Peptides against a protein of PDB entry 1ZZD. Designs and how they scored, part 19

Target 1, 109 residues: chain A of PDB entry 1ZZD
Amino acid sequence: FQVVNPYLLRDLVDLGIWDEGMKQYLITQNGSIQGLPNVPQELKDLYKTVWEISQKTIINMAADRSVYIDQSHSLNLFLRAPTMGKLTSMHFYGWKKGLKTGMYYLRTQ

## One batch from the design tools (peptide)

Design b1_p19_1_s3 (made by RFdiffusion4, then SolubleMPNN; from b1_p19_1, 8 letters changed)
Fold by OpenDDE base, seed 2:
Structure b1_p19_1_s3 (fold): chain B 109 residues (1-109), chain A 19 residues (1-19)
Amino acid sequence: as target 1 above (109 residues)
Amino acid sequence: SLEEKLEELFKKYEHLLDE
């Protein structure tokens, strides 16, 4: 299991801020750089962890991809503290997005 | 309709995504 994204590591090295302290910081922060003031916002946006990305955004992207991809592809969602209610909500939202997209295409054909 | 019933269910549970 890699705590630090290899591309993030490269970019931090390029910024000249990679050191043992940074490594330990990232370990304690589960790979998040969102709290670092010396990191450009562009990189923070690029390297959001799976816990920092909106679940709706992930589902929306997956729904958009589902229009073009084979059903063999899978959707993966992550929850730090999952509950049955939240899981159900995620499934329903995904279902809703997929259904609406499907209906749109059926009507236009 | 089935669609309407599904929409009701979606409205009931979708807010949990924001928690």
Scores: peptide ipSAE 0.040, ipTM 0.557, DockQ to the pose 0.476
Fold by OpenDDE base, seed 1:
Structure b1_p19_1_s3 (fold): chain B 109 residues (1-109), chain A 19 residues (1-19)
Amino acid sequence: as target 1 above (109 residues)
Amino acid sequence: SLEEKLEELFKKYEHLLDE
């Protein structure tokens, strides 16, 4: 398991902000750079972790794939702090988007 | 119908997906 995405590592090095302190920070933040003030917003947008990606976006992508394949890929969702309401919403959203397969994997941080 | 009820529930809780 790599905490730091190799492409992110490259970009941080190119920015000249990669050091041992940055490495330790990312470890404690589970790879998230969202809280770093010295990182451009465009990189923050690019390198969202699985915990930070919009759940709607994930569901939309799954729905799009389902149109073109015989069997839908497994829908994997990641939540920092799941609630029953949020889980219900995700199920309904997936259903509304016409997913052939419901949520298969749920991971929590 | 069941479908209509599910749609109503979705509308009620959709905002939670953005949190």
Scores: peptide ipSAE 0.042, ipTM 0.548, DockQ to the pose 0.719
Fold by OpenDDE base, seed 4:
Structure b1_p19_1_s3 (fold): chain B 109 residues (1-109), chain A 19 residues (1-19)
Amino acid sequence: as target 1 above (109 residues)
Amino acid sequence: SLEEKLEELFKKYEHLLDE
C-alpha cells in the first residue's frame, strides 16, 4: 500500500499551492466549489448551506464520503467570511487528509 | 524531503481552522 499518494504530491508542487500567488488567487475567487463540474451537486448544496460548522468538519465529511477533487482542478473551499489564513488552512488540511488516505481523486456516484 | 516540508507547512496552518 502507498502511505502518500504520489499524484497529490505532484499536484501540490505543480500548483504552487502554498505560495503567495495562490493565496491571493483563492481570496479573489472566494474559493468557491460551486462552479466545479466534477463535484456532485449534493456536496455543493451541503457546503453552500452548512455555515455553522467548522471547515474542518466539512472537510472530514467529504473525506468520509471519499470525495476529493481530482488532479484536474485545484482544491477550492468556500467560506462565508474567508480570510487568507483560513483559506490556506483549509487547503492544507484537505491535502493532508488526501496524503494520509490516498483519496485525492474524486469518486463519483 | 518534500513530504516532510509539506507536513511542516500543514502543521503551521492547520491551527487557523480552529479560529
Scores: peptide ipSAE 0.039, ipTM 0.515, DockQ to the pose 0.258
Fold by OpenDDE base, seed 3:
Structure b1_p19_1_s3 (fold): chain B 109 residues (1-109), chain A 19 residues (1-19)
Amino acid sequence: as target 1 above (109 residues)
Amino acid sequence: SLEEKLEELFKKYEHLLDE
């Protein structure tokens, strides 16, 4: 899969900071620019990866979509370091938000 | 009630999603 978002690539080029080193950094960071000191915060906020989005936010979005459709879309969650506690909390929060469809995919980094 | 017990459980574990 493509590690770097094409729009992010464009913006990094426009900033003049794109080079082979940056490419390798992004590969090792799975596309994340959050740790880069020379990137504006606005850009960091715009290009958060799925690993950097709050799991609660993801569940909220899934629940919001389920309000407008007959059957809720499949819930896909991404966790950097899953623990039993986090998994349990995800399920409970999903149930609280009234999701009709349980967790379908759990991806770990 | 069952609903109250579930709410307590939700509150107990919900904060873990923010970590």
Scores: peptide ipSAE 0.042, ipTM 0.534, DockQ to the pose 0.544

Design b1_p19_1_s4 (made by RFdiffusion4, then SolubleMPNN; from b1_p19_1, 9 letters changed)
Fold by OpenDDE base, seed 4:
Structure b1_p19_1_s4 (fold): chain B 109 residues (1-109), chain A 19 residues (1-19)
Amino acid sequence: as target 1 above (109 residues)
Amino acid sequence: MEEEKNMELFKKNEHLLDE
């Protein structure tokens, strides 16, 4: 079950482009608005889905949080078509950034 | 040697994380 981001919904309504067609589009696009020509780029940048965010950014955010905690939290990673090379790079980058005890939960689209 | 190989693989594929 997929739910549209309520803030995204608000902004789309404010733009006057929210309708049943838009709803169906978002469902088929797994919440992505990146392909919509009538949406400002600023909103596209703001409402990137987990599949559209750089994995480095996600890892960096996790590493930043780890500075303030004594125990590592689980890290959820979302990848489109993961490869062995990409997974290996994720592991080493996480290690490099200090997530030495971090657990990775991989999700695929 | 194995660690060096792994690091090389990491550096080679690090750009994939920016996608």
Scores: peptide ipSAE 0.037, ipTM 0.522, DockQ to the pose 0.845
Fold by OpenDDE base, seed 1:
Structure b1_p19_1_s4 (fold): chain B 109 residues (1-109), chain A 19 residues (1-19)
Amino acid sequence: as target 1 above (109 residues)
Amino acid sequence: MEEEKNMELFKKNEHLLDE
């Protein structure tokens, strides 16, 4: 089942744009608000889905965490359209950033 | 040889990580 992010719901209500139409829109868009013209960019930046976050950003965050965690934690990556080039680049970028483990789980949309 | 090829592929496609 799919649920709307409760914080996003709150902010949309506060904006006065929450209604049944908006709910159905979010369902069809898998929770993305990036295409909504009546939502401030600040909120769009705040509520990026896992599919909308740069993989570099995710890898950077993992690299930052790796200083404090054991190698047992696996990196999770999300790609809408994985290609061999992108996968290879992700692997080497992670290596370049000094990730302790080359092990990651790939999820596709 | 494989590592070198992979490195070249990385350099070529690194921009895809920003998408």
Scores: peptide ipSAE 0.039, ipTM 0.557, DockQ to the pose 0.767
Fold by OpenDDE base, seed 2:
Structure b1_p19_1_s4 (fold): chain B 109 residues (1-109), chain A 19 residues (1-19)
Amino acid sequence: as target 1 above (109 residues)
Amino acid sequence: MEEEKNMELFKKNEHLLDE
């Protein structure tokens, strides 16, 4: 089941735009607020879903986190339509960014 | 040889990560 991000919920309430209609909208849009005209861009950027963030950005974020991690950490990647080219590029880019010891988990929509 | 091929494939398809 889909759960609304509690922080997103809070921010939408603070904006005064949270109601039953908004709730249904989020459910229908799989949690995406990108299409909402009354939401500030900063919030749209903050609450991009895993499907709305480039894979390169996800890898970069994982690499940045790895600086503080002394244990084996997993990298979760999300692709709507995986191709061999994308998979290969994701693997090697992760390697290039220093995620040599990381485990890569691929999820598809 | 395999590593070189893989790197070439990576370079060719790296732009796909931005999609």
Scores: peptide ipSAE 0.037, ipTM 0.544, DockQ to the pose 0.757
Fold by OpenDDE base, seed 3:
Structure b1_p19_1_s4 (fold): chain B 109 residues (1-109), chain A 19 residues (1-19)
Amino acid sequence: as target 1 above (109 residues)
Amino acid sequence: MEEEKNMELFKKNEHLLDE
């Protein structure tokens, strides 16, 4: 099941733009507010979904964490439309960044 | 040789990670 981020809900209520239509919009957009014209850019930047973050950024974040933690934490990658080229690049970039575990879980939108 | 080929493929497609 999908649940709206409670902090996002709060901020949308504070903006006075929360209603049933907004709720349905978020559900259909998998939680994305990027397409909403009446939402400040600051909130759009804050509430980027996993589908809206660069895969390179996600891998970088994982690599940064791996410096401090064990390989027990799994890397999750999210792609809208995976291609073999993109998957290969993700694999090798992860390797290049020194991830302890070459294994990752891929989720598609 | 295989490693080099893989590296070239990686470099070629690395920009796709920014999409």
Scores: peptide ipSAE 0.037, ipTM 0.522, DockQ to the pose 0.842

Design b1_p19_2 (made by RFdiffusion4)
Fold by OpenDDE base, seed 4:
Structure b1_p19_2 (fold): chain B 109 residues (1-109), chain A 19 residues (1-19)
Amino acid sequence: as target 1 above (109 residues)
Amino acid sequence: ELLEKYQEYVDEYVDQWNE
């Protein structure tokens, strides 16, 4: 899979901080730039990995789409360490938000 | 009342849905 977002790569090059070391760092960090001190916060916010994004937001967006079309069948959620509590709560939340179908696919890190 | 209990349950875990 692609570890580094191509747009992120571009921006890192533009910042002049892209090198082999950076490449290896990103590989080891699974694409996360959150730990890089020389990256502006705005870019960190923009290039959050799926593991760094609240899945509540993902569900909300899916629910918003479901008002017009059924996108629940393509909803992918990402949790580092799934538990029954997390999953159940997410399902309940999704249901309350009006998703026709629960979690389509769960990804784990 | 049911919704309140539901909300409490969600609130317990929502912060664990990543950040």
Scores: peptide ipSAE 0.130, ipTM 0.716, DockQ to the pose 0.505
Fold by OpenDDE base, seed 3:
Structure b1_p19_2 (fold): chain B 109 residues (1-109), chain A 19 residues (1-19)
Amino acid sequence: as target 1 above (109 residues)
Amino acid sequence: ELLEKYQEYVDEYVDQWNE
């Protein structure tokens, strides 16, 4: 089940735009506020969902963390429409970036 | 040479990831 981010809820209330319609909108949009014209861009950037964040950036961040740790942390990647080409390229990119352990979890929309 | 081919392959698909 889907739960609204409590911090997002707070900020939307502070903006005075929280209502039942907004709640239903978030449900249908899987928590995304990117399409809301009355929300500041700063908040949109802050509350990007996992589907709106560059997975390349996620891999880069994981590789950056691996510099300071011996064993790589678990890596979760999210793709809306995965293909064999995308998956293979992600594996090779991760390998090239020096990740000791590949993708642990793949989530799809 | 093989590594370069793989690099080209990766570059083709990287931009297709969630951005």
Scores: peptide ipSAE 0.031, ipTM 0.456, DockQ to the pose 0.564
Fold by OpenDDE base, seed 5:
Structure b1_p19_2 (fold): chain B 109 residues (1-109), chain A 19 residues (1-19)
Amino acid sequence: as target 1 above (109 residues)
Amino acid sequence: ELLEKYQEYVDEYVDQWNE
């Protein structure tokens, strides 16, 4: 079974839109609420899934940490629909940002 | 020129990674 974020559940209940239909929707959408018209944009921004967050930001955060860490670290990236162009650009972007780890773990949906 | 094309390529795809 897929676990629903308890904080998201709380906020949806507070909005009065939580029901069995909403539950099933979240299951089929892998936790995404981006497509729901009755959810405020503020909540959509707050509850982005790993597939909806810009991986550029993740790489930037990793690069920032690398300035202070003297050891290699693992980085997990998530792409819903990977292409060779996307993968290549991610590799070179990471390299350009000075990541010490030449390899990262790619997760696909 | 090669470096410029590289940068344009990266910029194009980086902004579309999760689209």
Scores: peptide ipSAE 0.031, ipTM 0.437, DockQ to the pose 0.597
Fold by OpenDDE base, seed 2:
Structure b1_p19_2 (fold): chain B 109 residues (1-109), chain A 19 residues (1-19)
Amino acid sequence: as target 1 above (109 residues)
Amino acid sequence: ELLEKYQEYVDEYVDQWNE
């Protein structure tokens, strides 16, 4: 299990803010840099964790590539705070997008 | 229409998926 993206690590080193304290912070934050005040917003936008990315975008990308992928392709989705409304809407959105399998796996934090 | 109701339901929640 890798907590810190290697490219993120490089960029933090280049910024001169990487140290043991930063490492421990990222571990406690599950790799998220969104709460760091000394990180440019551009990097925050670039290095979102799976729990910080819109799953709508993930479904859209899956639908786009499904044209080239076998029917047996699986999709993993991640929700930080799932609700029945989110789950149901996600199901119907995927259905509307015409995903071949119609089945996906959900992970929660 | 039932499909319209489903679309409204999706529109209500789709922007809440980790946004």
Scores: peptide ipSAE 0.037, ipTM 0.542, DockQ to the pose 0.680

Design b1_p19_2_s1 (made by RFdiffusion4, then SolubleMPNN; from b1_p19_2, 9 letters changed)
Fold by OpenDDE base, seed 1:
Structure b1_p19_2_s1 (fold): chain B 109 residues (1-109), chain A 19 residues (1-19)
Amino acid sequence: as target 1 above (109 residues)
Amino acid sequence: DFEKKLQEYVDKYIDKLNE
């Protein structure tokens, strides 16, 4: 599944703009809210660092199935500057957390 | 192109991890 930043989700819900349309938009935009006209600029500024979130944190969230945009058989991860070494470590970390499929989809900024 | 190579890497190792 595609993991969602729990704080972003909370803020979107608090704004009352979280719905199926928003969900689909985020999927197509790889989690970016920068193009949303109905989101306050202060929130856009706050979440400019969404791609800087710890990948370990993302994996932990996926393992706990706490917050995600969509359910699937695969884990989607987003990397700003991926390296083979980093990917390898992420694979093993995911496996240790019980993710059967691990990181299947890779997205880059 | 780089992203494609990384995805291929991911696909390869996912299969290995599941063995």
Scores: peptide ipSAE 0.000, ipTM 0.184, DockQ to the pose 0.046
Fold by OpenDDE base, seed 4:
Structure b1_p19_2_s1 (fold): chain B 109 residues (1-109), chain A 19 residues (1-19)
Amino acid sequence: as target 1 above (109 residues)
Amino acid sequence: DFEKKLQEYVDKYIDKLNE
């Protein structure tokens, strides 16, 4: 278990955007906030993770093959020719659905 | 397990922030 940065939690709470949906989003993104439209860019830069760098590299290197994403709910995602933007968009969409319905949305390609 | 641990951590931290 990798502990979440306490300062990130503080900042998210201060922004008033911390909720169950945000929690699930962070779980899915391994702490990444890069894809959140309501977070200032300066905060995104500050909390850029090693995971984000690694995942971006993996996605770029594996543009023609499926990328495996491990989910905490024991689901395996295989995305064909994914981009970081597409991946982030999918997870953000799932987060939004979680906020409205309490349902975590996942899909594979 | 991960989600449970994360929730416990968050709960603890939020409680501290509310003090």
Scores: peptide ipSAE 0.023, ipTM 0.444, DockQ to the pose 0.018
Fold by OpenDDE base, seed 3:
Structure b1_p19_2_s1 (fold): chain B 109 residues (1-109), chain A 19 residues (1-19)
Amino acid sequence: as target 1 above (109 residues)
Amino acid sequence: DFEKKLQEYVDKYIDKLNE
C-alpha cells in the first residue's frame, strides 16, 4: 500500500503550497515530491528515505493533523491488493479516529 | 457545503456495503 505521508502533508501545508493541484500531483506521482520545484531540497532529502509504517499509524497521524488542515484536504490511500474487508476497516477506523473527510482518495495499484 | 457532500459520500458507501 501507499499513502500520502501525513508528515509530508503537514510540511506542505506549513509551506503554504498545499492545494488541490498539489494533491493531484501527489496522486499522479505516487507520493513523490522529488520533481517539485517549489519544495526545499531539505524536504526532498528527508522524504527520499521515508520508511513504511503501519496503516493504523498512518491513519492516526492523519487524524491528529486534520485538526489544522482544511477539511477538503484529506488522506489519500493507495492499495496494491485491497479486499473489501480491509478497505472497510480502514475507512471506518479513520472515521472513528475523527478524520474530517475520511478516505477522500482511494486508489489501487 | 463540504460536510453535506461528505455525508452523501458516506451514505453512498454504506449503501454499497449493504448490497
Scores: peptide ipSAE 0.006, ipTM 0.161, DockQ to the pose 0.033
Fold by OpenDDE base, seed 5:
Structure b1_p19_2_s1 (fold): chain B 109 residues (1-109), chain A 19 residues (1-19)
Amino acid sequence: as target 1 above (109 residues)
Amino acid sequence: DFEKKLQEYVDKYIDKLNE
């Protein structure tokens, strides 16, 4: 389960670097843009602060947001559909600023 | 397909940003 902050998506689109390759990169990198050479450092700094929240909280939020996967006005863009098995075996993190706006990503334990 | 829906969502979002 990966959720992309809509503001990050906007910024990537504004830079003109959003494409199929970028989408696959985000999926592979669990939502991280820190390794992208064509992204300004300012954006990396904006989206680098990460802290973990309770698994219960993130699962509840993810479950609620998954209902809106077909809606264009959702606060989050899902990169992967979560399963209970995956959710219980992974850590959930979010950018400090992004968590307030709904950015989350998963890391394996 | 989830990936297809994801791309459709992104496309719609981009279109909205351009309005």
Scores: peptide ipSAE 0.023, ipTM 0.409, DockQ to the pose 0.021

Design b1_p19_2_s2 (made by RFdiffusion4, then SolubleMPNN; from b1_p19_2, 12 letters changed)
Fold by OpenDDE base, seed 5:
Structure b1_p19_2_s2 (fold): chain B 109 residues (1-109), chain A 19 residues (1-19)
Amino acid sequence: as target 1 above (109 residues)
Amino acid sequence: MEEEELQEAVEKYIDLTNK
């Protein structure tokens, strides 16, 4: 069965940003895309959800579930001059990159 | 969420992933 809204899935695929990381992110966010910097505002307005969880919670869950040393170097570059927008982008990138790497290793074993 | 709270969470994530 589909865990994510099928129309949202289609739109994310059309944007070329759908992958396993995005899927897990949406599941954790109960379908919310409001915090995604690479999603057009039009889609955010269309797919607003009642329930929202903080990005801090997402980061904590990601940190607890995975250890990816290669991500730390990439994230450190963004912390030199942090802004809210930059931190949001970095957060999503780190989450997505970590999940992708995890899936790669699972398939290899 | 405040920028400082997000920054702290990101830093925590970096520290944990850098083990």
Scores: peptide ipSAE 0.023, ipTM 0.332, DockQ to the pose 0.069
Fold by OpenDDE base, seed 4:
Structure b1_p19_2_s2 (fold): chain B 109 residues (1-109), chain A 19 residues (1-19)
Amino acid sequence: as target 1 above (109 residues)
Amino acid sequence: MEEEELQEAVEKYIDLTNK
């Protein structure tokens, strides 16, 4: 099972943003880069495919695969009126701040 | 997606990942 397109991998490496955190993020997003804030829109457009599904479906699929994903850390998020866009951004932010995984737990305030 | 749908999906994710 291949989550990351090899050409996408190349482009992410060229951008200097490929690492274990990025890998885990893509796994949780079923290979989608649409939610990544630091990826050029041109690249997002290039790799937009029929597999870009609803965010709800992505989350559900990620849950199904979660038992097969090695994670060292988790991020607890306390949000008011969370949107998928906000969650995705915070997901990425957590990764950028040193988390080794893109996984998070949401608690609403 | 709607806030409620997102919340449900997240809760499902959390429940499954905690098992």
Scores: peptide ipSAE 0.020, ipTM 0.307, DockQ to the pose 0.073; fails the geometry check
Fold by OpenDDE base, seed 3:
Structure b1_p19_2_s2 (fold): chain B 109 residues (1-109), chain A 19 residues (1-19)
Amino acid sequence: as target 1 above (109 residues)
Amino acid sequence: MEEEELQEAVEKYIDLTNK
C-alpha cells in the first residue's frame, strides 16, 4: 500500500477535488501532483518539496490523518510512442473518469 | 468499466488531445 501525505490530502479535500479518481492518480504518480492541470500552481510549489519527504517521515506525520491506498490492482495501457505529454494526459483522464486501478503500466506497441 | 473499455477510452482521449 501507499500512504498519502496527510497535508496533501487535506488540501485536495479543501479544493473539492478529492475523489476515488484523485486517489488512484496519486498512486500512479507516487504522490506527485505536479502534472495536474486543475491544481493551483501555489499548491504544486508547496508540495514539490513535500514529495521528496521519505515515506517514513510521512508515516510518522500521518498518525492522526492518513489514507492508505491499495496498489494491488494494475492496468496495462498500450501506447505506441509514450511521451511526457501523453503520460500526463493519460493520468489526468484516469483521474477524471474515476479510475479504480491502483497502478498504470505502460507498454509500447 | 472493463479494463479493455478503459484502455480504448484513454487511447481515444490521448489521440484527440495530442493531434
Scores: peptide ipSAE 0.014, ipTM 0.277, DockQ to the pose 0.035
Fold by OpenDDE base, seed 1:
Structure b1_p19_2_s2 (fold): chain B 109 residues (1-109), chain A 19 residues (1-19)
Amino acid sequence: as target 1 above (109 residues)
Amino acid sequence: MEEEELQEAVEKYIDLTNK
């Protein structure tokens, strides 16, 4: 059971970017905001901790949760040079658009 | 190496979400 950091929640609300999509994204990212493109770097620095887990681990955790996620919507990703940052951003975008699954297909162009 | 590991994790995620 994970609870979003209340201070982080406050800051996200103040930024006007808090919504259900953001909430779900944070859950899938185990609370990490490091990959969010619409979050100021200052906040990323503030909430960056020594306990930040690897992105691989985050994705694995998300995968574990995926078995309980509705699959009504899917997102296809097309990347020329995939990076964790890009993947995270796209994942976030998917959640913001109400997709129930983070990714349906990843293709490298 | 890290990117490859990430790719594997992403693929795993995709596979699970597609099931």
Scores: peptide ipSAE 0.027, ipTM 0.322, DockQ to the pose 0.076

Design b1_p19_2_s3 (made by RFdiffusion4, then SolubleMPNN; from b1_p19_2, 12 letters changed)
Fold by OpenDDE base, seed 1:
Structure b1_p19_2_s3 (fold): chain B 109 residues (1-109), chain A 19 residues (1-19)
Amino acid sequence: as target 1 above (109 residues)
Amino acid sequence: MEEEELEEAVKKYIDKTNE
């Protein structure tokens, strides 16, 4: 499955910095390139960080993947100001969408 | 995790974050 944004992948390849290490880094950073010193600021500004992506969108993507796998990928949720109610809602939303596993990673900015 | 476990984990997380 596609883990990295295809356009980001293209740009990183064009920069000549794409490799397996970069791929793994992005996975651990949930797609964020903001912390990479060798990436131009222009690209950092162009691509949204994990904090700017709708959590529902992330859940939808995870749900789509779960259709083809036995176990759902770890769900990572990132909120600026999490509340119990909001987190519960997202959890149930994920459950409703067919995620087999619960929230594994919870982070705040 | 189960809902009850989630609630506990979330509460702990929020409390720690707000310290």
Scores: peptide ipSAE 0.006, ipTM 0.230, DockQ to the pose 0.072
Fold by OpenDDE base, seed 5:
Structure b1_p19_2_s3 (fold): chain B 109 residues (1-109), chain A 19 residues (1-19)
Amino acid sequence: as target 1 above (109 residues)
Amino acid sequence: MEEEELEEAVKKYIDKTNE
């Protein structure tokens, strides 16, 4: 089965950001790239559809997934002023580094 | 500690990507 839009896959490869982490991220986000901070807006606009998942939904899915996946350790992150964008970035970075979940706990400093 | 190192890396990544 084709998990990712073949044209999107090509563009991500051309950007040099395609890897196993990106693949897993797209799978868990139902193919949405709207929440990725390192993807050009032009590309986001190109692949936006009427069924596109909002950034808020992406973050909610990431948070929900962290509850259902059993991990040997928890990850606690400290941010001065967390935003929706920062949360998305943290989730994406976690996937790229091999984490099975996003942040377990987030607090402000 | 690995966790602390990861936290610092995440912070650096966020700062860089939000510029």
Scores: peptide ipSAE 0.007, ipTM 0.242, DockQ to the pose 0.065
Fold by OpenDDE base, seed 3:
Structure b1_p19_2_s3 (fold): chain B 109 residues (1-109), chain A 19 residues (1-19)
Amino acid sequence: as target 1 above (109 residues)
Amino acid sequence: MEEEELEEAVKKYIDKTNE
């Protein structure tokens, strides 16, 4: 059971983008809105999770290799700019492989 | 939701937001 941040919920409603699809997306992304193309960067910066901030350091350390790292939340990243579709596909690939939580995977492609 | 139902919901959302 996951609870959405009430302030994030409010802001998404105010933007007019809150719906059942958004809810399901947030569940799969552990509350992250970083990959959403229709959300202003200002809101993305405001609602960065501690996990996402910490991943910046991990990305810098592992920029030259592919790495599987156990973490508190499931996260998949590519070093090159990914499309929304690519991020989703990567996430569900991990999900199907049982990497629902506590897994970080960085690809150098 | 089951996994397949969730995937379908997310895909539909992404398609909607990219229109």
Scores: peptide ipSAE 0.006, ipTM 0.185, DockQ to the pose 0.076
Fold by OpenDDE base, seed 4:
Structure b1_p19_2_s3 (fold): chain B 109 residues (1-109), chain A 19 residues (1-19)
Amino acid sequence: as target 1 above (109 residues)
Amino acid sequence: MEEEELEEAVKKYIDKTNE
């Protein structure tokens, strides 16, 4: 089944930033690209105003994430008072640094 | 990279990004 919106996939491929890490990032963010620092603001605005991703697609991404997590090591992170912004940045940073999996456990210290 | 090292790196990155 479809994991990523085909139009978004095309744009990310055109930018040359599409890979397995990006795929996992999108899954953890329910398809949102708003928190990606390497994506042009124009593209963010486009998908912000023209949100074409269906709820079914979001569910499919979540299901795909579950399968991936079950087949990989878990990563635990300990943060103080995490916000949505911090979580987004953390996920992207993990991807950028070559994490094979997304964050599995988040605990507050 | 060890998990603890990654945790520290992530924390530093987040703190710097959100300044």
Scores: peptide ipSAE 0.013, ipTM 0.253, DockQ to the pose 0.045

